# Peptides against a protein of PDB entry 5EIB: the designs that were tried, part 28

Target 1, 366 residues: chain A of PDB entry 5EIB
Amino acid sequence: VDLEPGTMDSVRSGPFGQIFRPDNFVFGQSGAGNNWAKGHYTEGAELVDSVLDVVRKESESCDCLQGFQLTHSLGGGTGSGMGTLLISKIREEYPDRIMNTFSVMPSPKVSDTVVEPYNATLSVHQLVENTDETYCIDNEALYDICFRTLKLTTPTYGDLNHLVSATMSGVTTCLRFPGQLNADLRKLAVNMVPFPRLHFFMPGFAPLTSRGSQQYRALTVPELTQQMFDSKNMMAACDPRHGRYLTVAAIFRGRMSMKEVDEQMLNVQNKNSSYFVEWIPNNVKTAVCDIPPRGLKMSATFIGNSTAIQELFKRISEQFTAMFRRKAFLHWYTGEGMDEMEFTEAESNMNDLVSEYQQYQDATAD
Target 2, 366 residues: chain A of PDB entry 5EIB as posed
Amino acid sequence: VDLEPGTMDSVRSGPFGQIFRPDNFVFGQSGAGNNWAKGHYTEGAELVDSVLDVVRKESESCDCLQGFQLTHSLGGGTGSGMGTLLISKIREEYPDRIMNTFSVMPSPKVSDTVVEPYNATLSVHQLVENTDETYSIDNEALYDICFRTLKLTTPTYGDLNHLVSATMSGVTTCLRFPGQLNADLRKLAVNMVPFPRLHFFMPGFAPLTSRGSQQYRALTVPELTQQMFDSKNMMAACDPRHGRYLTVAAIFRGRMSMKEVDEQMLNVQNKNSSYFVEWIPNNVKTAVCDIPPRGLKMSATFIGNSTAIQELFKRISEQFTAMFRRKAFLHWYTGEGMDEMEFTEAESNMNDLVSEYQQYQDATAD

## One batch from the design tools (peptide; aimed at target 1 Q126)

Design b2_p14_4_s2 (made by RFdiffusion4, then SolubleMPNN; from b2_p14_4, 7 letters changed)
Fold by OpenDDE base, seed 3:
Structure b2_p14_4_s2 (fold): chain B 366 residues (1-366), chain A 14 residues (1-14)
Amino acid sequence: as target 1 above (366 residues)
Amino acid sequence: LPPGIFIEIYDAPP
């Protein structure tokens, strides 16, 4: 789905264009112009029914509908505005199904537009209420991984998207292969989300290796486990050492010993025990899939529900507040029929979310 | 560029 037709043509002409049904390409003509309000109330609202018709048709063809997974950017007007509109409308129509998202967070280091803090804040407000699971993919974290870990001198959007794709493939492994932990979206939510509003995940993928080091790197369970829990490996721009894990899932892929995985997972929990809440028992889940990803002997994918994610929301809130106090660019949103009160409500809800994470970070066992 | 929004629908687990 896109509000720009040229994007759809690129997908159709691409190597995978033939795997999609022609009717499943829904696109507009005008674009959102990086404005959440255009995506949510005007241009996106004109297109939403056409998207919902496709969603209904495909959902009716399911034998056992689990839910939906949406991938979008919170910085752009289409992904943020129309994406959250679609999430809301799908949630209204399918209230008993799981809504999962991969939400790409904007960063000033990898910024396309000045209004990204507005788009992100307005989107987070919708995601808090209308999603069951949200993977926070931070462009800042992706850039830092590309530059520092992968040793890419000039990271491209292609390099960032490669990390996103690897992570998405990793977290969906359990959904695509039988007999795994978290084999369905609902089981994942039950294991990962102890409190309904606290459903924002810090993802990570291992191995991450520079091209120059790939030839010399042994892929071992200890190395995967160590890298997966490294603060520098997180695809959200927050340090897990500044918070506590509420829940963790680790998904290993490849031929490895389950015993070795369990031993290494126990060791990493013990070494990092101060970074876990003590009042949630058995809050680390591990899955092993014998099928490695393409081009790797083994991999590990990390899903963390950490109170440190509040750092991401604080960053967005600070940027939002700096612009909103000056009423900068507000006329572009209000001109699309949006009320200034919606900005204040979105800011308030995001600040409440930060306060909730802090409360659970400071909570002790009774 | 990928579409601004990608939606996947999940049926029963395999």
Scores: peptide ipSAE 0.340, ipTM 0.841, DockQ to the pose 0.772
OpenDDE base, seeds 1, 2, 4, 5: peptide ipSAE 0.328, 0.339, 0.331, 0.330; ipTM 0.842, 0.847, 0.842, 0.844; seed 5 fails the geometry check

Design b2_p14_4_s3 (made by RFdiffusion4, then SolubleMPNN; from b2_p14_4, 7 letters changed)
Fold by OpenDDE base, seed 2:
Structure b2_p14_4_s3 (fold): chain B 366 residues (1-366), chain A 14 residues (1-14)
Amino acid sequence: as target 1 above (366 residues)
Amino acid sequence: LPPGLFITIYDAPP
């Protein structure tokens, strides 16, 4: 789905264009112009019914619909505005189904679009209310991984997208292969989300290795386990050492010893016990899938529900506040029918979310 | 990410 036809032509002409049904391409003509309000109230609102018709048709073809996964960017008008409109409409029509998102957070290191903090804040407000699980993929963290860990001098969108695709493949492993822990979206939510609003996850993927070092690096369970818990490996721009894990899931892929995985997972928890809340027992879940990812012998994917994710929301809030205090670019949103009140409500809800994470970070067992 | 919106619908695991 896109508000611009050129995006659909690019996907259709791409190496995977044939895997999608032609009727499942829904596109507009006018684009969103990086404006959330165009995506949510005008251009996106004109297209949403056509998307819902396709979603309904595909949902009716399911034997047992469990939920939806949306992949979008929070910096752009289509991904942010129309994406959150679709989430709302799908939630209204399917209230008992899981809504999962992969939400790409904007970064000044990757994009020069000045209005991204508005689009992100308005989107986060919708995600807090209308999603059950949100994987926060921060373009800043992806850039830093590409530069520092992968040793790419000038990271490209292709390099960032490679990390995203590897992570998405990792976290969806249990959903795609039978007999795994968290084999359904609801079971994942029950294990990962102790409080309804605190459903924002920091993902991570291992191994991450520079091209020059790949030939010299052994892939071992201890190395995967160590790397996936390293703050430098998080795909959200927050340091888990500045917060506490509420819950963690680890998904190992490849032929490995379950015993070795359990031992290493216990060791890493014990070594990092100060970074976990003490009042949630058995808050780390581990799955092993014997099927490795393409091109690797083994991998590990990390899903963390950490109070440190408040750093990501604080960054967005600071950027939002700096613009909103001056009413910078606000007329582009109000001109599409938005009220200034919606900005203040979105800011308030995001600040409340930060306060909730801080409260649970500081909570003791007593 | 590829530009645009992608919606995946999950049916019951086999």
Scores: peptide ipSAE 0.234, ipTM 0.815, DockQ to the pose 0.910
OpenDDE base, seeds 1, 3, 4, 5: peptide ipSAE 0.229, 0.137, 0.225, 0.222; ipTM 0.808, 0.628, 0.810, 0.808; seed 4 fails the geometry check

Design b2_p14_4_s4 (made by RFdiffusion4, then SolubleMPNN; from b2_p14_4, 7 letters changed)
Fold by OpenDDE base, seed 2:
Structure b2_p14_4_s4 (fold): chain B 366 residues (1-366), chain A 14 residues (1-14)
Amino acid sequence: as target 1 above (366 residues)
Amino acid sequence: LPPGIFITIYDKPK
């Protein structure tokens, strides 16, 4: 789905364009112009019913619908505005189904779009209310991984997208392949989300690979375990050491000893015990899938629900506040039918979320 | 990510 036809042509002409049904391409003509309000109230609102018709048709073809996964960017108008509109409409129609998102957070290091903090804040407000699970993919973290870890002097969108694709493949492994732990979307939510609003995850991946970099060295289970808990491997620009893990999931892929995985996972928890909340017992879940990712012998994917995620929201909030205090660019949103009150409500809800994470970070076992 | 919105629908494994 896109508000720009050229994006659909690019996907259709791409190496995987043939895997999508032609009828499942829904596109507009005008684009959102990086404006959340165009995505949510005008251009996106004109297109949303056509998307919902496709979603209904595909959902009716399911024997037992689990839920939905939406992948979008929060910096642009289409992904943020229309994406959150779709989430809201799907949630309204399927209130008992899991809503999962991969939400790409904007960064000034990657994009020069000035209004990204508005689009992100307005989107986070919707995600707090209408999703069950949100994987935070931070473009800043992706850039820093490419530059510092992968030693790419000039990271490209191709390099960033490779990391995202690897991470998405990792976290969805248990949903796509039979494994020792068959997780469904609901089981994952139950294990990862102790409080309904605190459903924003820090994903991580090991080994980190760039497009065209062949890792000649096979990693061991201990190395994978150490790397996936390293702050430098997080796809969200937060330091886990500044917060506490509420819950963690680790997904190993490849042929490995379950015993060795369990031993290493216990070891890493014990070494990092100060970074876990003590009042959530058995808050680390481990899955192993015997099927390795393409081009790797083994991998580990990390999913962390950490109170450190508040650093991401604080960054967005600071950028939002700096613009909103001056009413910069607001006329582009109000001209599409938005009220300034919606900005204040979105900011308040995001600040409340930060306060909730801080409360649980500071909570002690009584 | 590629530009646009991608929706994946999950069915329960048979």
Scores: peptide ipSAE 0.355, ipTM 0.855, DockQ to the pose 0.919
OpenDDE base, seeds 1, 3, 4, 5: peptide ipSAE 0.352, 0.335, 0.352, 0.346; ipTM 0.852, 0.849, 0.851, 0.853

Design b2_p14_5 (made by RFdiffusion4)
Pose (drawn by RFdiffusion4):
Structure b2_p14_5 (pose): chain A 366 residues (1-366), chain P 14 residues (1-14)
Amino acid sequence: as target 2 above (366 residues)
Amino acid sequence: MPDGITLTLWDEPS
């Protein structure tokens, strides 16, 4: 789905472009120009019922629908504006289904548009209310990993998307292969989301590799475990050691000692017990899958629900406030009939989200 | 991520 028609061509000319159902391409003529109001209200509303028709059709041909997963950026107009409209319409029509999103957060290091904080805040407001699980993919973190760790002096979207694809493959492994833990979206959500609004996850994986060089060696289980908890391996630009884990899901892929995995996971939990909330006993679940990802014999995927994610929302909020106080470009949004109070409503909701993460960060069992 | 929105529906396995 895109308001921009040129997106259809690039996807089709891609390697697996012909495999998609031709009828499932739903596109507009213009597109939003980084205007969330265009995406949602204006233009997305024009296009949205066509998308829902296709969604309804894919749903009626399901034996037992688990739910939906949406990939989109929060910084633009379409993936952000229209994407959150789609989510709200799907929530109305399929209220008992899990909504899961892979949402990329904007960063000034990657994109040169100062309205991106507006678009992201209006979107975060929708996701807080309407999604069950959201993987926070931070362009800030992706750029830093490419620049500082992978030593790519000029990271491209291809460089960033290599990190995203490795992460998406890792976090959906328990859904795609037989297993006991977090095997479906709802079971994953019940294990990861103690409070409904706090459903923004920090993904990480090990090893971090630059695409096209080179290999190995394969990591030991200790090396995998330590790297997948490392702040440098997170896809969100937050230091996990600045907050506390409410829940964690770890996924080991490849051939390895299940015993050694158990010992290392127990090791990181009790050497660093102060970083795991004490009032949620046994809050770290571990899954092993025998099939490694491409190019690797061993890998690990980390999914964290950490109070440290408030750093991501604080950064967006500060940029949003800096722009919104000067009322810069606000008429672009209200020109599409959007209420200015929606900006204030979204800002307040995001700051409330930050306070809630801090409340549980300081909470004690006593 | 690549341009465009990708919506994925999950079905229970047989």

Design b2_p14_5_s1 (made by RFdiffusion4, then SolubleMPNN; from b2_p14_5, 7 letters changed)
Fold by OpenDDE base, seed 2:
Structure b2_p14_5_s1 (fold): chain B 366 residues (1-366), chain A 14 residues (1-14)
Amino acid sequence: as target 1 above (366 residues)
Amino acid sequence: MPPGIFIELFDAPK
């Protein structure tokens, strides 16, 4: 789905364009112009019914629909505004289904779009209320991984998208492939989300590889486990050492010993025990899938529900506040039918979320 | 990332 036809033509003409049904391409003509309000109230609202018709048709073709997964950017007008509108409408129609998102957080290091803090804040407000699980993919973290870890002097969107694709593939492994531990979307939510509003995850991936970098080195389970818990491998620009893990999931892919995985996962928990809350028992889950990712012998994908995620929201909030106090560009949103109150409500809800994470970070076992 | 939206539906494994 896109409000810009050119993006859809690029996908259709791309190497995977033929795997999608032609009828599942829904696009507008006017674009959102990086404006959440255009995506949510005007241009996006005109297109939403056409998208919902496709979603209904595909849902009817499922034998047992578990839920939905949206991938969108919170910096752009389409992904943020129209994306959150779709999430809301799908949630209204399918309230008993799991709503998952891969939400790409904007970064000044990657985009020059000045209104991204508004789009992100308005989106986070919707995600708090209407999703069950949100994987936070921070463009800043992706850029830093590409530059510092992968040694790419000029990271491209292709490099960033490769990391995202690897992470998404890792997270969804247990849903797509038969493994020793089949998790459904609901079971994942139950394991990862101890408090309904605290459903924002830091994903991580090991090994970190760029397009064209063949890792000739055989990775071991200990190396994967160590890298997966390294702050440098997090796809969100948060240091887990500045917070506490509420819950963790680890998804291993490839042929490996379950015993070795369990031993290494226990060892890493014990080494990092100070970074876990002590009052949530059995808060680390491990899954193994025997099917390796394409081009790798083995991988590990990390999902962390950490109070350190508040660093990401604080960054967005600071940028938002700096713009909103000056009423910068507000007329672009209000001109599309938004009230200034919606900005204040979104800011308040995000600040409440930060406060909730901090409360649980500071909580001790009574 | 492309500014677009991608929606996936998860069916129960058969």
Scores: peptide ipSAE 0.403, ipTM 0.866, DockQ to the pose 0.839
OpenDDE base, seeds 1, 3, 4, 5: peptide ipSAE 0.396, 0.389, 0.400, 0.394; ipTM 0.864, 0.865, 0.869, 0.865

Design b2_p14_5_s2 (made by RFdiffusion4, then SolubleMPNN; from b2_p14_5, 9 letters changed)
Fold by OpenDDE base, seed 2:
Structure b2_p14_5_s2 (fold): chain B 366 residues (1-366), chain A 14 residues (1-14)
Amino acid sequence: as target 1 above (366 residues)
Amino acid sequence: MPPGLFIEIYDAPK
């Protein structure tokens, strides 16, 4: 789905364009112009029914619908505004189904779009209320991985998207291959989300590889485990050492010993015990899939529900506040039918979320 | 650029 037709033509003409049904391409004519309000109230609202018709048709073809997974950017108007509108409408129609998202967080290091903090804040407000699980993929973290770890002097969108794709492939492994832990979206939510509002995950991936960089080095289970828990491997710009893990899932892929995986996972948990809450028993889950990712012998994907995720929301909130205090660009949103109160409500809800994470970070076992 | 939105619908594992 896109409000810009040219993006859809690029996908259709691309190497994978034929894997999608032609009728599942829904596009507008005018674009959202990086404005959440255009995506949510005007241009996106005109297109949403056409998308919902496709969603209904595909959902009716399911033998047992589990839920939905949406991938979107929170910086752009289509991904943020129309994306959250779709999430809301799907949630209203399918209230008993899981809503999962891969939400790409904006960064000034990657985009010069000045209104991204508004789009992100307005989106996070919707995600808090209408999603069950949200993977926070932070362009700040992706850029830092490409630059510092992968030694890419000028990270491209292709490099960032490669990391996103690897991470998405990793976290969805259990859903795509039978007989795994967290084989359904609901089971993942039960294991990862101890409190309904605290459903924002920091993903991580090991080994980190760029396009064209063949790591000829065979990674071991200990090396994968160590890298997976390293803050430098997190796809969210948060330091886990500044918070506490509520829950963790680790997904290993490739031919390896389950015993060795369990031993290394126990060792890393024990070494990092101060970074876990002590009052949630059995809060680390491990899965092993014998099928490696394409081009790798072994990988590990990390899913962390950490109170350190508040660092990401604080960054967005600070950027939002700096603009909103000056009423910068507000007329672009209010002109599309938004009230200024919607900004203050969204800011308040995000600040409440930060406070909730901090409360559980400071909580002790009674 | 990638499309602004991708929606995946998950059915039960067969």
Scores: peptide ipSAE 0.331, ipTM 0.847, DockQ to the pose 0.813
OpenDDE base, seeds 1, 3, 4, 5: peptide ipSAE 0.314, 0.288, 0.305, 0.296; ipTM 0.840, 0.831, 0.840, 0.836

Design b2_p14_5_s3 (made by RFdiffusion4, then SolubleMPNN; from b2_p14_5, 8 letters changed)
Fold by OpenDDE base, seed 2:
Structure b2_p14_5_s3 (fold): chain B 366 residues (1-366), chain A 14 residues (1-14)
Amino acid sequence: as target 1 above (366 residues)
Amino acid sequence: GPPGLFITLYDAPK
């Protein structure tokens, strides 16, 4: 789905264009212009019914629909505004189904779009209320991984998208292969989300290796485990050492010993025990899939529900507040029928979320 | 660029 026709033509003409049904291409005539309000109230609102018709048709073709996954950017007007509109409409129509998102967080290091803090804040407000699980993929963290770990001098969108794709493939492994832990979206939510509003995940992937070092590294379970828990490999720009894990899932792929995985997972928990909450028993889940990812012998994907995620929301909130206090570009949103109160409500809800994470970070076992 | 939105439906594995 896109509000701009040209993006859909690019996908259709691309190497994978033939894997999509022609009827599942839904596009507008006018882009959102990086404005959440255009995506949510005007241009996106005109297109949303056409998307919902396709969603209904595909839902009827499912034998046992468990839920939905949305992939979107929170910086752009289509992904942020129209994406959150779709989430709300799908939630209204399918209230008993899981809503999962891969939400790409904007960063000044990657984009020059000045209104991204508005789009992100307004989107997070919707995600808090209308999603069950949100993977926070931070463009800042992706850029830092590409630059520092992968040794890319000038990271491209292609390089960032490669990391996103690897992560998405990793976290969806259990959903795509039968007989795994967290084989359904609801079970994943039960294991990962102890409190309904605290459903924002910090993903990570291993191995992350520079092209120059790939030839010399043996992939081992200990190395994957160590790298997966390394703060430098988190795809959200948060340091887990500044918070506490509420829950963790680790998904290993490839032929490996379950015993070795369990031993290494126990060792990493024991070494990092101060970074876990003590009052949630058995809060680390491990899955092993014998099928490696394409081009790798083995991998590990990390999903962390950490109170450190508040660092990401604080960054966005600070940027939002600095713009909103100046009423910068506000007329672009209000001119599309948006009320200024919605900005204040979104800011308040994000600050409440930060406070909730901090409360559970500071909570002791009674 | 890529489309602004992708929606995937998850059906229960048979």
Scores: peptide ipSAE 0.235, ipTM 0.811, DockQ to the pose 0.795
OpenDDE base, seeds 1, 3, 4, 5: peptide ipSAE 0.223, 0.212, 0.215, 0.214; ipTM 0.804, 0.795, 0.803, 0.802

Design b2_p14_5_s4 (made by RFdiffusion4, then SolubleMPNN; from b2_p14_5, 9 letters changed)
Fold by OpenDDE base, seed 2:
Structure b2_p14_5_s4 (fold): chain B 366 residues (1-366), chain A 14 residues (1-14)
Amino acid sequence: as target 1 above (366 residues)
Amino acid sequence: GPPGIFIEIYDAPK
């Protein structure tokens, strides 16, 4: 789905254009222009019914619908505004189904779009209320991984998208292959989300190796385990050492010893025990899939529900506040029928979320 | 660039 027709033509003409049904391409005539309000109230609102018709048709073809997964950017007007509109409308129509998102967080290191803090804040407000699970993929963290770990001097969008794709493939492994832990979206939510509002995850992927070092590194379970818990491997720009894990899931792929995986997972928990809450028993889940990812012998994907994710929301909030106090570009949103009250409500809800994470970070076992 | 929104629908695992 896109509000710009040229994007859809590019996908159709691309190497994967043939894998999609022609009827599942929905596009508008006018873009959102990086404006959440255009995506949510005007241009996106005109297109949303056409998208919902396709979603409904595909949902009716399911034998047992479990839920939806939406991938979008929170920096752009289409992904943020129209994306959250779609989430809301799908949630209204399918209230008993799981809503999962991969939400790409904007970063000044990657984009010069000045209104991204508005789009992100307005989107987070919607995600808090209308999603069951949200994977936070921070472009800042992806950029830092590409630069520091992968040793790319000038990371491209292609490099960032490669990391996103690898992570998405990793976290969806259990959903795509039968007989695994977290084989359905609801079970994943039950395991990962102890408190309904605290459903924002920091993902990670291993192995991450520079092209020059790949040939010299053996892929081992201990190395994967160590790397996936390394703060430098987190795809959200927060340090897990500054918070506490509420829950963790680790998904290993490839032929490996379950015993070795369990031993290494126990070891890493023990070494990092101070970074876990003590009052949630059995808060680390491990899955192993025998099928490796394409081009790798083995991999590990990390999903962390950490109170440290408040750092990401604080960053967005600070940027939002700095703009909103000056009423910078606010007329672009209000001109599309948006009320200023929605900005203050979104800011308040995000600040409440930060406070909730902090509360549980400071909570001790009674 | 990629489409601004991707939606995947999950059926029961077979």
Scores: peptide ipSAE 0.390, ipTM 0.866, DockQ to the pose 0.783
OpenDDE base, seeds 1, 3, 4, 5: peptide ipSAE 0.373, 0.384, 0.379, 0.382; ipTM 0.859, 0.864, 0.862, 0.862

Design b2_p14_6 (made by RFdiffusion4)
Pose (drawn by RFdiffusion4):
Structure b2_p14_6 (pose): chain A 366 residues (1-366), chain P 14 residues (1-14)
Amino acid sequence: as target 2 above (366 residues)
Amino acid sequence: MLKKAPLPGPEVQL
């Protein structure tokens, strides 16, 4: 789905472009120009019922639908504006299904548009209310990993998307292969989301590799365990050691000692017990899958529900406030008939989200 | 606007 028609061509000319159902391409003529109001209201509303028809069709041909997963950026107009409209319409029509999103957060290091904080805040507001699980993919973190760790002086979207694709493969492994833990979206959500609004996850994986060089060696289980908890291996630009884990899901892929995995997972939990909330006993679940990802014999994927994610929302909020106080470009949004109070409503909701993460960060079992 | 309903969660000892 895109308001921009040129997106259809690039996907089709891609390696697996012909595998998609031709009828499932739903596109507009213009597209939103980084205007969330255009995406949602104006233009996305024009296009949205066509998308829902296709969604309804895919759903009626499902033996037992688990739910939906949406990939989109929060910084633009279509993936952000229209994407959150689609989520709200799907929530109305399929209220008992899990909504799961892979949402990429904007960063000034990657994109040169100062309205991106507007678009992201209006979107975060929708996701807080209407999604069950959201993987926070931070362009800030992706750029820093490419620039500082992978030593790519000029990271491209291809460089960033290599990190995203490795992450998405890792976090959906329990859904795609037989297993006991978090095998479906609802079970994963019940294990990861103690409070409905706190459903933004920090993904990480190990090893971090630059695409096209080179290999190995394969990591030991200890090396995997330590790296997948490392702040440098997170896809969100937050230091996990600045907050506390409410829940964690770890996924080890490849051939390895299940016993050694158990020992290392127990090791990181009790050496660093102060970083795991004490009032959620046994809040770290571990899954092993025998099939490694491509190019690797061993890998680990980390999914964290950490109070440290408030750093991501504080950063967006600060940029949003800096722009919104000067009312810069606000008429671009209200020109599409959007209420200015929606900006204030979204800002307040995001700041409320930050306070809630801090409340549980300081909470004690006493 | 219709919003999500809460789901069960893990054990909590606050």

